# Designs tried in a protein design run: peptides against a protein of PDB entry 3WG5. Part 130

Target 1, 218 residues: chain A of PDB entry 3WG5
Amino acid sequence: LAKNIVYVAQIKGQITSYTYDQFDRYITIAEQDNAEAIIIELDTPGGRADAMMNIVQRIQQSKIPVIIYVYPPGASAASAGTYIALGSHLIAMAPGTSIGACRPILGYSQNGSIIEAPPKITNYFIAYIKSLAQESGRNATIAEEFITKDLSLTPEEALKYGVIEVVARDINELLKKSNGMKTKIPVNGRYVTLNFTNVEVRYLAPSFKDKLISYITD
Target 2, 218 residues: chain A of PDB entry 3WG5 as posed
Amino acid sequence: LAKNIVYVAQIKGQITSYTYDQFDRYITIAEQDNAEAIIIELDTPGGRADAMMNIVQRIQQSKIPVIIYVYPPGASAASAGTYIALGSHLIAMAPGTSIGACRPILGYSQNGSIIEAPPAITNYFIAYIKSLAQESGRNATIAEEFITKDLSLTPEEALKYGVIEVVARDINELLKKSNGMKTKIPVNGRYVTLNFTNVEVRYLAPSFKDKLISYITD

## One batch from the design tools (peptide; made by RFdiffusion4, then SolubleMPNN)

Design b2_p17_1_s3 (from b2_p17_1, 8 letters changed)
Fold by OpenDDE base, seed 5:
Structure b2_p17_1_s3 (fold): chain B 218 residues (1-218), chain C 218 residues (1-218), chain A 17 residues (1-17)
Amino acid sequence: as target 1 above (218 residues)
Amino acid sequence: as target 1 above (218 residues)
Amino acid sequence: PKVVGIEPISFANKAAL
């Protein structure tokens, strides 16, 4: 019997246009192989709003399920990472990770203080994050509070409040727990039931370019 | 039986004089073919007020219905995009999109802060956006709050509050839901009932010039 | 008259999340 293929790729660091290129590359590879899903191990402090929105669009245009996995322990899906997760087909978190802190900012001043976003921007992103939550059938009130209260949640809290779908220690536990789950948003217009029986896990390495850019932007 | 033709075109990015040229080109093609309607898939953060006002005029002068569709998921009809939508014959939104944030600004300072528009300009655009809402039979109070509160709405909120006419996941659902709807403003002096029975969908690609300008303005 | 851009905050380009 042909094995179901699941790709696993890593995205770490700030969300930028290069992060979009990584998502696009990884998803495209998995689409070409008709994979059952791709799991993106995400660890981000946040980043650019434009890149984030493009990444969400790319995920929603995927021909296969995209699972965001906040991993390893100590990782976060902070700020832009939360939006990306909420835009995905399934969210998982490892113990010792976090999600939230989504208040938009204009940047940092020379003294390292936050330049606050005007209400216009904040309200836009409130509507945007609520829309992502509503579309995915996740907690839109908590999604708003990720901005209005700069709320951050543990995996257990996020699961309890209906923000995420899975808490898992590793890929094996994630596959086991998510087997038979439906995607929270459609794939090609349909909610897909994940099938991780008789699965082959394929790890995608970052390209040489991905490594170089990560090294320069860090 | 001759098929009803519906054109679908995309407009993405900042609203500029080039965006006007795109609207004009797309609508003109659809007019020449006596199309039942044109659907503009709109994704904009906003842009220039002058270009926006010209686009609204061009839509209102159309010989065929112009449907603004905020698409795909993650797209927005932000700021100028909201005005364009309110000036159109029908507004649809995909899940995961947003509309609003219409407060005029003069621009951005070097530090990225907003240069506020003076009250005179703000009041002008309040009157303008209210007029668009009133003419289209849409919620003029919410239209004002798009400015005064920098309000942004989800598709479901916008539908509920009478800002938009349709929430649809894709073009097929949009055609199905909007079939038999009347235009919110007249076409050639008459409110038109949309007929999407036995329809042929024709996609208009951006011109090479449109692609080049989008690439440079991003 | 310098037509006042409703520059929407291109939320995307200048906001950090």
Scores: peptide ipSAE 0.020, ipTM 0.285, DockQ to the pose 0.089; fails the geometry check
Fold by OpenDDE base, seed 4:
Structure b2_p17_1_s3 (fold): chain B 218 residues (1-218), chain C 218 residues (1-218), chain A 17 residues (1-17)
Amino acid sequence: as target 1 above (218 residues)
Amino acid sequence: as target 1 above (218 residues)
Amino acid sequence: PKVVGIEPISFANKAAL
């Protein structure tokens, strides 16, 4: 039987327009090949809220399951990364990763101090992140606290609190543990049961543009 | 005679994925209404190279002339903004604005220090910015020096050096001065002569998403 | 893939989520 394909791609660094393009390209490739899923190995300190929202929307529009995998150990799905994760079909984390710290900021001042977001912005993102959590059947209280308390969680805590679905050391363990899981959000209006019983893993390399821009931005 | 429409939209803050979405949305609206042109009032300290390149590409693919207007006084088309300007059909600047400082950086360290881009990246952007300048018939030497010397120019200097086409205090002066100018790059393979003799100015407001994200990013 | 800001990215992290 032809093996179902699982794509794996890496997205590292700040969440920006380029990160959106990476997500879009990677998901599109996986969609075109009717992959069982795509796993995005995510390591981000955060980034732009706009890019984040577009990425979330792109994930939600995916024809295939998009798994956010906070990987490798030492990686984070911080800030915008948490939103992206919460907007995805499945969240996995490797041991030694983190998720959270979602408080919106207006930026850094010239002295490196955080410019606080006004309550209006903070409240918007509270509502937004809670919506993502609720829509995905994840812990909306913790999602709010990622903002209101700047909460960060370990993989074990995130799993315990019902923020994420899998703790896995590597892609093979992720595939094994997520096999038979239902997506936390729908794919084309349907919750999909992941089938990783007989899969081929295909790694997507960054494009030349991706490599260049990533080399420029990271 | 039905007045030709000129759209005016504002893009302020960092160049990111969201900025791309803003450009795309604004240009698309203007394209749909067969506008004579769109003027983008640009005020940016720079941003992401990826977003910048996508924005430039979107401008180049525009069905209508896209005028970058560094506005208001006190604004800049710094860094990524300079590339966007150089990639546009016409560049205008208001008095008291600036353009340049295009040296790519890998980011800021935790202490706020610039992480220098390796020569490979710098050289790529030198080639890229020179190409934009050459393709638009603008000063490629100065474009290179925007990187190699981190050069910034006043509107008057930029005009003098053949980097930009118009110095204008406001939209009305811009329309007056740019009336009858040819675009510096083609629109659908043709250099277009701008016709601002009898135009209606339509201001595009940021979308709710735009307002929110801009409020979050600025 | 590191996103090079083209300077001045000094305002880079403004809506850091």
Scores: peptide ipSAE 0.031, ipTM 0.272, DockQ to the pose 0.107; fails the geometry check
Fold by OpenDDE base, seed 2:
Structure b2_p17_1_s3 (fold): chain B 218 residues (1-218), chain C 218 residues (1-218), chain A 17 residues (1-17)
Amino acid sequence: as target 1 above (218 residues)
Amino acid sequence: as target 1 above (218 residues)
Amino acid sequence: PKVVGIEPISFANKAAL
């Protein structure tokens, strides 16, 4: 019996290998309990491209729907966070959040200036982000502009342009609005209709290791 | 029959989950071929603490000796790189390289200023780096100072203080000088005497994925 | 591999050890 349980977990800070471990742990817990979905409250300024790609892959391999929720107000799914969102089964944003600014950089020079990615890398991520958008039936043109123009959108703009599926102020509004929506990518090869009728919400706390590494990385 | 083969691989740039994948791949190849050792030419300014800890663990689980070689001249085993080196079976440095500067930071603020690690995290890494030094019979006092003073050492200083085992200009000199040395940590529960007599040197190229991610992450 | 920070702060929240 699918438990009418929805897990909620927070992932905040830079996207890293540890962020992958957090995603993996949280999704695994929710999978083990046969949850209706897991909601990841995401607040990230970006991070590592490799970790991002691994996270996207882990989400797409999930046995349950993974909802990325840019929360709370003031949070962002910036850069790597946008890719993660675009790779997920559903994207929601709270009012006062942002998504986009996806231009890849090689790093910072000793003087703190951005080292630009060569065209080959930029083009790779253009192709990649467009593929995520296309696969999820989201706006691939805007996804490209997240790179080419370093575009950043409000929740209202992102919804209007078909980048995201929900604008919600809190978990309760998110559950209400997303109830009956189809996942934007398949779960185990099938598009799933979300059923948030009479669900129990369970919050996952970060592990001690998660707290320590978040503490180290924040 | 242990093949008298020594693998050499380059790991350059930030320490990340992908760096872990590179270490894992390179060590696995060398293990599969029953190499006498693998030499990792390391050049890193540092990186993620989680990836670093995973890399250290992967090195310590190696079925063959893993030699960290800070190379070429101008390279560093800075921050995370120092921890990796201290977790390895043997450390070598080329002239004109550096090791140390191991103070943990939480990250950078929006203005690019360092967010300092709280005392709890700093103390965790002090204990961790001291454990790596003690386990390998290396200078634990200097290892602590890599954090508490953000100390950075030349190869000559590092050798003098008992942080590293070899100063070598190239692979040939490294093989010559390290021949007959015991590993500083065990291989499969035993300290191994390195035998670099009549060895074939095999260079491992980065995979296409490695090149791409290095290209993305460089 | 300098972690291609996907802008903005990909590099910034490197818990740089």
Scores: peptide ipSAE 0.036, ipTM 0.266, DockQ to the pose 0.120; fails the geometry check
Fold by OpenDDE base, seed 1:
Structure b2_p17_1_s3 (fold): chain B 218 residues (1-218), chain C 218 residues (1-218), chain A 17 residues (1-17)
Amino acid sequence: as target 1 above (218 residues)
Amino acid sequence: as target 1 above (218 residues)
Amino acid sequence: PKVVGIEPISFANKAAL
């Protein structure tokens, strides 16, 4: 029997191999406890595409629903964060957050200018992001425009355009609004109806390693 | 009599001479057991053209059907992976995957920019990829555009355009959907009708060598 | 023949998103 437990963890900063380790650790803990879901409070400017793709795969392999929650106000799911969100079972955003701006880059030149990705890479990520959107029943046209137009959306716009499922001010409102929703992608081959009635909320603290790495990458 | 056995193996990462060794090992095991087919779960960003061409030849020399399955969600059959897929007996893709982006490159410069292949090389691979598409009865125009436009497709687009044969969420759906399909290229000079009724699925684990090489190439 | 790398979108791996 699934425990009436919902885990909440924070992932903040650049998407790296260490961010994958955080996602893996958090999801694994929630899986081991047979939680109803895990909510990841995401605040990222983006990061590495390899790490992002691994994170998306890890989310999609989760034995429990993974909810990406762009939180707190002022946070973003920018670039890699948008892909991660689109690869998840449910997307929520707090008021005052943003999502989008997904154009791949090769890095920054010495003058701080963006080294644009060649069309090969851009088109790869267009196909990838559209596939994530289509798989999740989210707006694939807007997903493409996150790259082609470097589009960024407010929570209200993202909800209106069918990119996300929930606008919520806090965890309690998120649980209330997402209660009875089906996951946008399968969990173990089945779409799960979320049951957030009488749930215990458990917060996962950053590990010592997570704190140290955040300190090194900040 | 063919055994009602289907092998499943994973090939992940860059296409190299070691990837050829993996394909050869996996196909050989399945051939020795007189399997109905082997499914290769492919996730590759691409790799070496020499290794790719050798892999295509090894697939086409297979005594059993080789199904390329772009899996799991978030995986790709990018670049060399597209050629391998187009050279195979059946292509399947999971939702959330991609295929395409086949423009040959000579490598990367010190600044991370693509060193473009000269027109002579590009035209060679255009002819090669079109030949693979035509031989398999797949869309040769799109196959060319995988190079000329660095096109990448979603599973739904790839199916719609006649690049692939199956969109499937998992191995069980793949077996169900591909049951009764003819191979897109011959097996031992004959187009085989796939019989996935009451098949035993056998997973081939990576060898110790495969694990070590993946660790070195990652 | 200099085997032209259809070098992976290993740049997708190196791409910053």
Scores: peptide ipSAE 0.035, ipTM 0.305, DockQ to the pose 0.095; fails the geometry check

Design b2_p17_1_s4 (from b2_p17_1, 7 letters changed)
Fold by OpenDDE base, seed 4:
Structure b2_p17_1_s4 (fold): chain B 218 residues (1-218), chain C 218 residues (1-218), chain A 17 residues (1-17)
Amino acid sequence: as target 1 above (218 residues)
Amino acid sequence: as target 1 above (218 residues)
Amino acid sequence: AAVVGIEPISFENKEAL
């Protein structure tokens, strides 16, 4: 019986157009091989809202479940990473990670100070993040507070508040705990029950381009 | 006789994943309508190398000619914008614009100082920008110097040195001057002779998403 | 990320959504 394949890929650093390309490439590979799912090990301080929205859209258009796994310990799904997570089919976090701090900013001034986003932008992203939470059956109030209070949560808090679905120490525990879970958003219009029984884990490495750009964006 | 359509769209601000989406959307619309070309009015200080490379790739994959027009006066195709221009089917500049200053940097420090790219990255982009220049029959020496000397050129200098093809004050002059020119890179494997005789100019507006993200990235 | 720009988009805390 051909083992169901689960892909694992790492996305680290700032959320940019390159991060989109990484998501697209990794998801496409997993789609082409009819994988059971892809797990994206995410560690990001955030990044561009545009790239984030495109990544979310790419995840939502995936032919397979995309699991965002905030990993390893010490990692974060901060800001854009939180939106990406909330736009995914399942969110997992490793112990010692964080999620949240989603307040949009226009950037940094020359002196490193945050340039605040005007209320119009903030309100847009409040509506957007709430929509992601609602569409995925996750806590929309906390999602809003990720912006309005710049709230950051531990994995345990995020699980407790219904922001995420799994706390797992490693890929094996993630597969075990998420086995039999339904995706929080549809895959091709259907909620999928994850089947991680007797799976083969395949790790995707960054492309040469990925390595170069990550090196440049880090 | 159905007028040949030329689309005009504006891309302003930092080159990011959203800028890629703008390029993709605008080019796709123009492709779908079998436009004679699309003119992208570009005004950018630069941005992300990854987004830039993806934009270049999207331009090179275009089913129609993509003209980068550094416009209006006071605009620049700086850094990433220069690469995008060099990756396009035709480059035009308005008087009072600039092109160049392509030295890759890792970013800005908290104090606003430039974090220099290591030689490996610089050399990569030297090779890349030279390739774009060579593939388009443009001045590869100047393209290299955009990095090695952080060279910036006026439209007149850029034209003189064979970096760009047209200096034009407005869309009408651009269409007039570029009429009958061959694209500097292929469209679907063929160099296209631009036909701007009796064209209809259609302006593409930014989407709601475009407006929001541009507002956030500016 | 190589910022190929005169104005570095310092993404550390830029619109870190």
Scores: peptide ipSAE 0.025, ipTM 0.268, DockQ to the pose 0.132; fails the geometry check
Fold by OpenDDE base, seed 5:
Structure b2_p17_1_s4 (fold): chain B 218 residues (1-218), chain C 218 residues (1-218), chain A 17 residues (1-17)
Amino acid sequence: as target 1 above (218 residues)
Amino acid sequence: as target 1 above (218 residues)
Amino acid sequence: AAVVGIEPISFENKEAL
């Protein structure tokens, strides 16, 4: 029986245009192989809003389910990472991870203080994050509070409040728990039921370029 | 039976004089072919007020219905994009998109802070956006709040409040839902009933120039 | 002529989320 392929790839660090390239590459590989899904192990403190929005679009254009997995323990889907997760077909978190803190900023001053975004920008991202939550059938009130209260949640809280779908310690537990779940957003116009009963897990390594950029940007 | 032609074209990025050229080109092609309508897939963070006003005029001068479709998911009709939408014959939005945040600014300072527009300019655009809403039979109070509160809306909110006419996941759903709708503003002095029962969808690609400008301006 | 921008919501390349 032809094994369903599940790809696993890592994205770590700041969300930038290079992070978009990583998402695009990883999803494209998995699409070409007609994978059952791709799991992105995400660990990010946040990053650029433009890159984030492009990543969300790329996920939503995917021909296969994209699962965001906040992993390993100690990782976060902070700020931009939360938007990316909310734009995905399924969200999982490992114990000891976090999600949230989505208030937009203009940047950092020389003294490391935050330059606040004007109300205009904040209101835009409130609408945007609420839209992502609503589209995916997730908690839009909490999504708003990720901005207005700069709220951060544990995996257990996020699951309880309907922000995420799975808490899992590792890939094996994730596959087991998500087997038979429907995607929270459509794939090619249809909600897909995940089938992880007879899967081959394939790990995608970062390219040399990905490693170099991560090294320079960190 | 002669198929009604519906053109679909994409406009993405900053609203500039080049964006006007794109609108003009796309609408002209559709006019020459006596299309039933043109759908513009719009994704913009905003841009120049002068270009925006020219685009609105070009839409209003169209010999065929111009449908603004905020698409794909993650796209926005932000700032100038909202005015363009409000000036169009029909507005649609995909899930996961946004509209609003229309407060005018003079630009950005070197530190990334907004240079606020003086009250005179703000009041001008309040009157202008209200006029667009009133002309199209859309919610003029919300249109004002797009400026005064820098409000942004989800597709569902925008539909609920009478800002837009359609929420649709894709072109097929848009055509289905908008079939039999009247344009919100006249075409050649008449409100047109859209007929999408036996249509051929034709996609207009961006010109090489359009691609180059998008690449440089992003 | 002051380029009156209707603000692009600065998805400025510099806005961090």
Scores: peptide ipSAE 0.034, ipTM 0.266, DockQ to the pose 0.103; fails the geometry check
Fold by OpenDDE base, seed 2:
Structure b2_p17_1_s4 (fold): chain B 218 residues (1-218), chain C 218 residues (1-218), chain A 17 residues (1-17)
Amino acid sequence: as target 1 above (218 residues)
Amino acid sequence: as target 1 above (218 residues)
Amino acid sequence: AAVVGIEPISFENKEAL
């Protein structure tokens, strides 16, 4: 009986166009092998809004379910990472991780002070993050507060408020808990029920280019 | 007699994937209209290495000459902007502008301190910037010093050292001075002699998306 | 340099050239 394959890949560091390339590569590999899903172990402090939006779009265009897993303990899906998670088919978090802090900034001044985004930009991202939450059946009020209050949540809080779907200590617990769950957004126009009853887990290593870029961005 | 069209577009702010989209859009419009050239008025403090490399590639794939014009006075082709310029068919600068400061960084720490790129990355970009200079017949020694010494040059210095081709106060002077010059890199495999003797100048406005993105990135 | 970052999307930790 052909085992359903689940891919697992790590994406760590700042969200950049190179991070987009990593997402694209990993998802493409999993699509080519007709995987049951790909799990992205995400640990990010944030990054670029443009790269984030492109990553969300790439996830939403995936031919297979993309699970964002905030892992390991101590990791975060901060800022851009939250948007990426909210755009995905399933969100899981490990204990001791966090999600949120989504207020857009224009950058840092020479003195290291945050340059505030103008109200128009802040409002754009409020609308955007709320749309991601609404489309995925997640808590749009909390999604807005990730910006307006710069809210950060624990896995337990995020689960309680309906921001995420699973709290899991490891890949095995994630597969066990998410088995039989429906994706929160469509895959090729259909909500898919995940089947992790007989799966082979395959880990994807970063390419040399991915390692170099991560090394350049971290 | 069908006037040769020269397009002029402004690209200002940080180099991002949205900046790539702007370059791609502007060059595509000019290609579609079989323009004599497109002039990109560039004013950038730098940005992303990936976006920069993609922009360079897009310029080098252009079916028409792409002129990078550091404009207006006070503008810079700093960091990523220098690489983009060095990858283009012709570089012009207005008086009171600058080019250089190309040292790669990994980013900024939470305290606003620069995170230094590891030697491997710095060496990669040294090789890359030297290749751009060599391919375009520009000063590869100075190109290296843009990184190793974080060198910044005035238009007069950049012209003197063979980094740029033209110093021009405005578009009219640029067209006048660059008329009859050969492109520093090939267009469709051939070095092209610019013909600005009978041209119509067309200004391209940023799209609403371009404006929004510039607003979000600036 | 106004980088549209989402905090703590420090757009500063870009590999900035």
Scores: peptide ipSAE 0.036, ipTM 0.290, DockQ to the pose 0.106; fails the geometry check
Fold by OpenDDE base, seed 3:
Parts: structure tokens; sequence; C-alpha cells
Structure b2_p17_1_s4 (fold): chain B 218 residues (1-218), chain C 218 residues (1-218), chain A 17 residues (1-17)
């Protein structure tokens, strides 16, 4: 029996245009091979809003389920990472990870202080993040509070509040727990029931280019 | 009988990318030799959050138990050191040491005053530190208060409140008291019962590079 | 461009100052 393939890829660091390229490459590979899903092991402190929105679009345009997995322990889906997660077909978190802190900023001043985003921008992203939550049937109130209160959550809290779907220690537990779950957003216009029975896990490595860029941006 | 090896290494000073390299090197050596555990004698006033998070990840990815030992007397696991400890498989403290004071800062002003972290960042690290505590079955309320109240604890208080597991005067007492304890987080997906019966203690020395970097950063 | 992120921050002991 042709094993259903689940791809696993890692995306770590700041969300940039290069991160978009990584998402696009990884999802494209998984699409080409008609994978059951791709799991993105995400660890990010945040990054650019433009890149984030493009990544969300790319995820939502995926021909296969894209699972955002905040992994390993100690990782975060901070800021832009939360938006990406909320735009995905399923969110999982490992114990010891965090999600949230989504208030937009213009950047940092020379003294390292935050340059606040004006109300216009903040309100835009409130609407945006609430839309992502609503579309995915996730807690839109908490999604708003990720901005308005700079809320950050543990996996247990995020699960309890209906922000995420799975708490899992590793890929095997993730596959086990998410097996039979319905995607929170459509895949090609349909909500998909995940089938992780008898799957082959394939790890995607970063390209040399990806490695070089990550090295430069770190 | 091939003696079980316990490695002991010292990490002292500010938490930086170089400190990550030290952790990685020391843990890798201990992993390669299939050690029963590595004990990191930690003495730090804190340091960089990015390096801290990377260190926590490296510890949690260890193939062997990593014990953080706040040592010698007069040492501290201050700030970043507390996060590292909470991310570890077991925390021990010598009498006369301290742990806590975890409130994030952006840095220091020219006059030496603290530049406060904005609520966004503070809340992120509240979630992060609580997640570390919860994952390890340690006191998450106190972990939060390490930030919100800048709480610092003695070994006796930390033990009493369920932040740490052992109070020990030296390596021998640590080995004795921790023998038969279960790791607070998994090792390779399993909680390990520490076996310090008939162990050989091996001390790891800092590399020449480590010495040079510590000299430059001190 | 709006940034949604956290820059490197420090955890330094206040008493060491």
Amino acid sequence: as target 1 above (218 residues)
Amino acid sequence: as target 1 above (218 residues)
Amino acid sequence: AAVVGIEPISFENKEAL
C-alpha cells in the first residue's frame, strides 16, 4: 500500500521574505508528492508583517493540510508566528512552548525601545487576527487579546481557550492525537479529516540557500 | 563493570552565544560517552534572552539528563539562569546561592539604569517561564512571580516552593541526594530515573576558546 | 513596514548594578 506521506520541515527565526520562500518551497514539495499533510516545526520570535501575511496566504492556498507545530520545547510562535499558526489548518504545541504577543510595532528605536504602531495599524491587525481566528473556528476574543493585552499563552492555556488543537511532545504524539481531526480551515475548499494511519514521515532539510540566509539573519 | 560516567562542567558569567557553545560542547561530549548525566555548575547574573532560549532548547534536546547545579556558595542562577534551570532535567542549589529575578529588560541606559521591557516582552516571558515550570512539574506561580515580583529565592525556599529538587553542598551530596530521582522533563521522550550508584565523575575543562571568550566578555 | 516581533532582550540581574 502506498504509504501516505507526512512531511516535516523546520522553520526557525525571524519571519522575513526568506521565511516565505521556505514555506513556499516546503509546501510545494509536499503538494507535489500528494502528502497527507505537512508539519511545520515553527520557532519564531516574530518578524515582518508583510512576510507574515504572505505566509498565511500561502498556507491557506495549500493543496494539502499545513500543521503548525510549535516545537521543540522552549520554542515559540511569538507575534507573527501566532498569525501564521492561526492561519493554518491545525495548530499543535509542545509542552514548554508559547504563543501570542501579537501587538504590532513599527520597530525599535536606537535605544532598543519599541516604536508603537499607531491605532490605525493596531486596529488593522486586530481585525486581521480576529478574522483568522473566526475563519478557523478558534477563539477570536483571545486572538484579539493577543494584541490588546499582549497576551501570551502556554500550550495548556491555548488548548483550553480554543486557540490551538493539540498539545504533543513530539511528531509521533502529534500524529497520534491529530489523527481523525478535521482541519480548522478548508483544503481546496473542503475541510479535511486528517488520516495519519500508517504514514511515512519525511523530513525536509533546509536548502543551502536557506541555511545561508538563516545564518545571515541571525 | 563499566562505570557510569557523570560529567561535571562549569558555566560562569553572562549568558551569550558563547555560553550556548559551551553548553552544546559539554552536553555533546557527555552524550557521546553515554554518560548517566551531566551536571552543569552554573553561576550567572543573566544575559541574552536569545542565547538563553537556545540553551534551554539544547538542554531539552539532550540525549542524557542535564542537571543544573547552582554552585558554589555565593553563586546565582539569576535571570536567564533561572530559565535555564527551569528548562533542565533537575535543579540543584548549594546553600548560600540564589535563583530568580527573571524580569526581562531591554538593557541598560548610559547611566546604568534599567531600560524596562515593554509589556509585550514581559508577558511573552511570563508565558515562557510558566511553560517551562509546567512542563517540568515545577511551581509555575512562583516562576511567574520571578518576573512579576522580581522574586529571588534561597535554596531552601526554592525547594520548599517546588522550584528546585535538591539542596546540596557539593557534587558528592548532589549525587547522593539525586540518586533515584526522576528527571523533571523527559530524556529522549522518557522520564529517566537517575542512577548515581558507582559512578565516575569526570570534570570537563573549558576549551582554550571558551577561556578566551570568557576573558573578553568579563 | 509593521513589525510583529520581539527583538533580542536581556535578562540581567538588577542587583549587579
Scores: peptide ipSAE 0.023, ipTM 0.300, DockQ to the pose 0.219; fails the geometry check

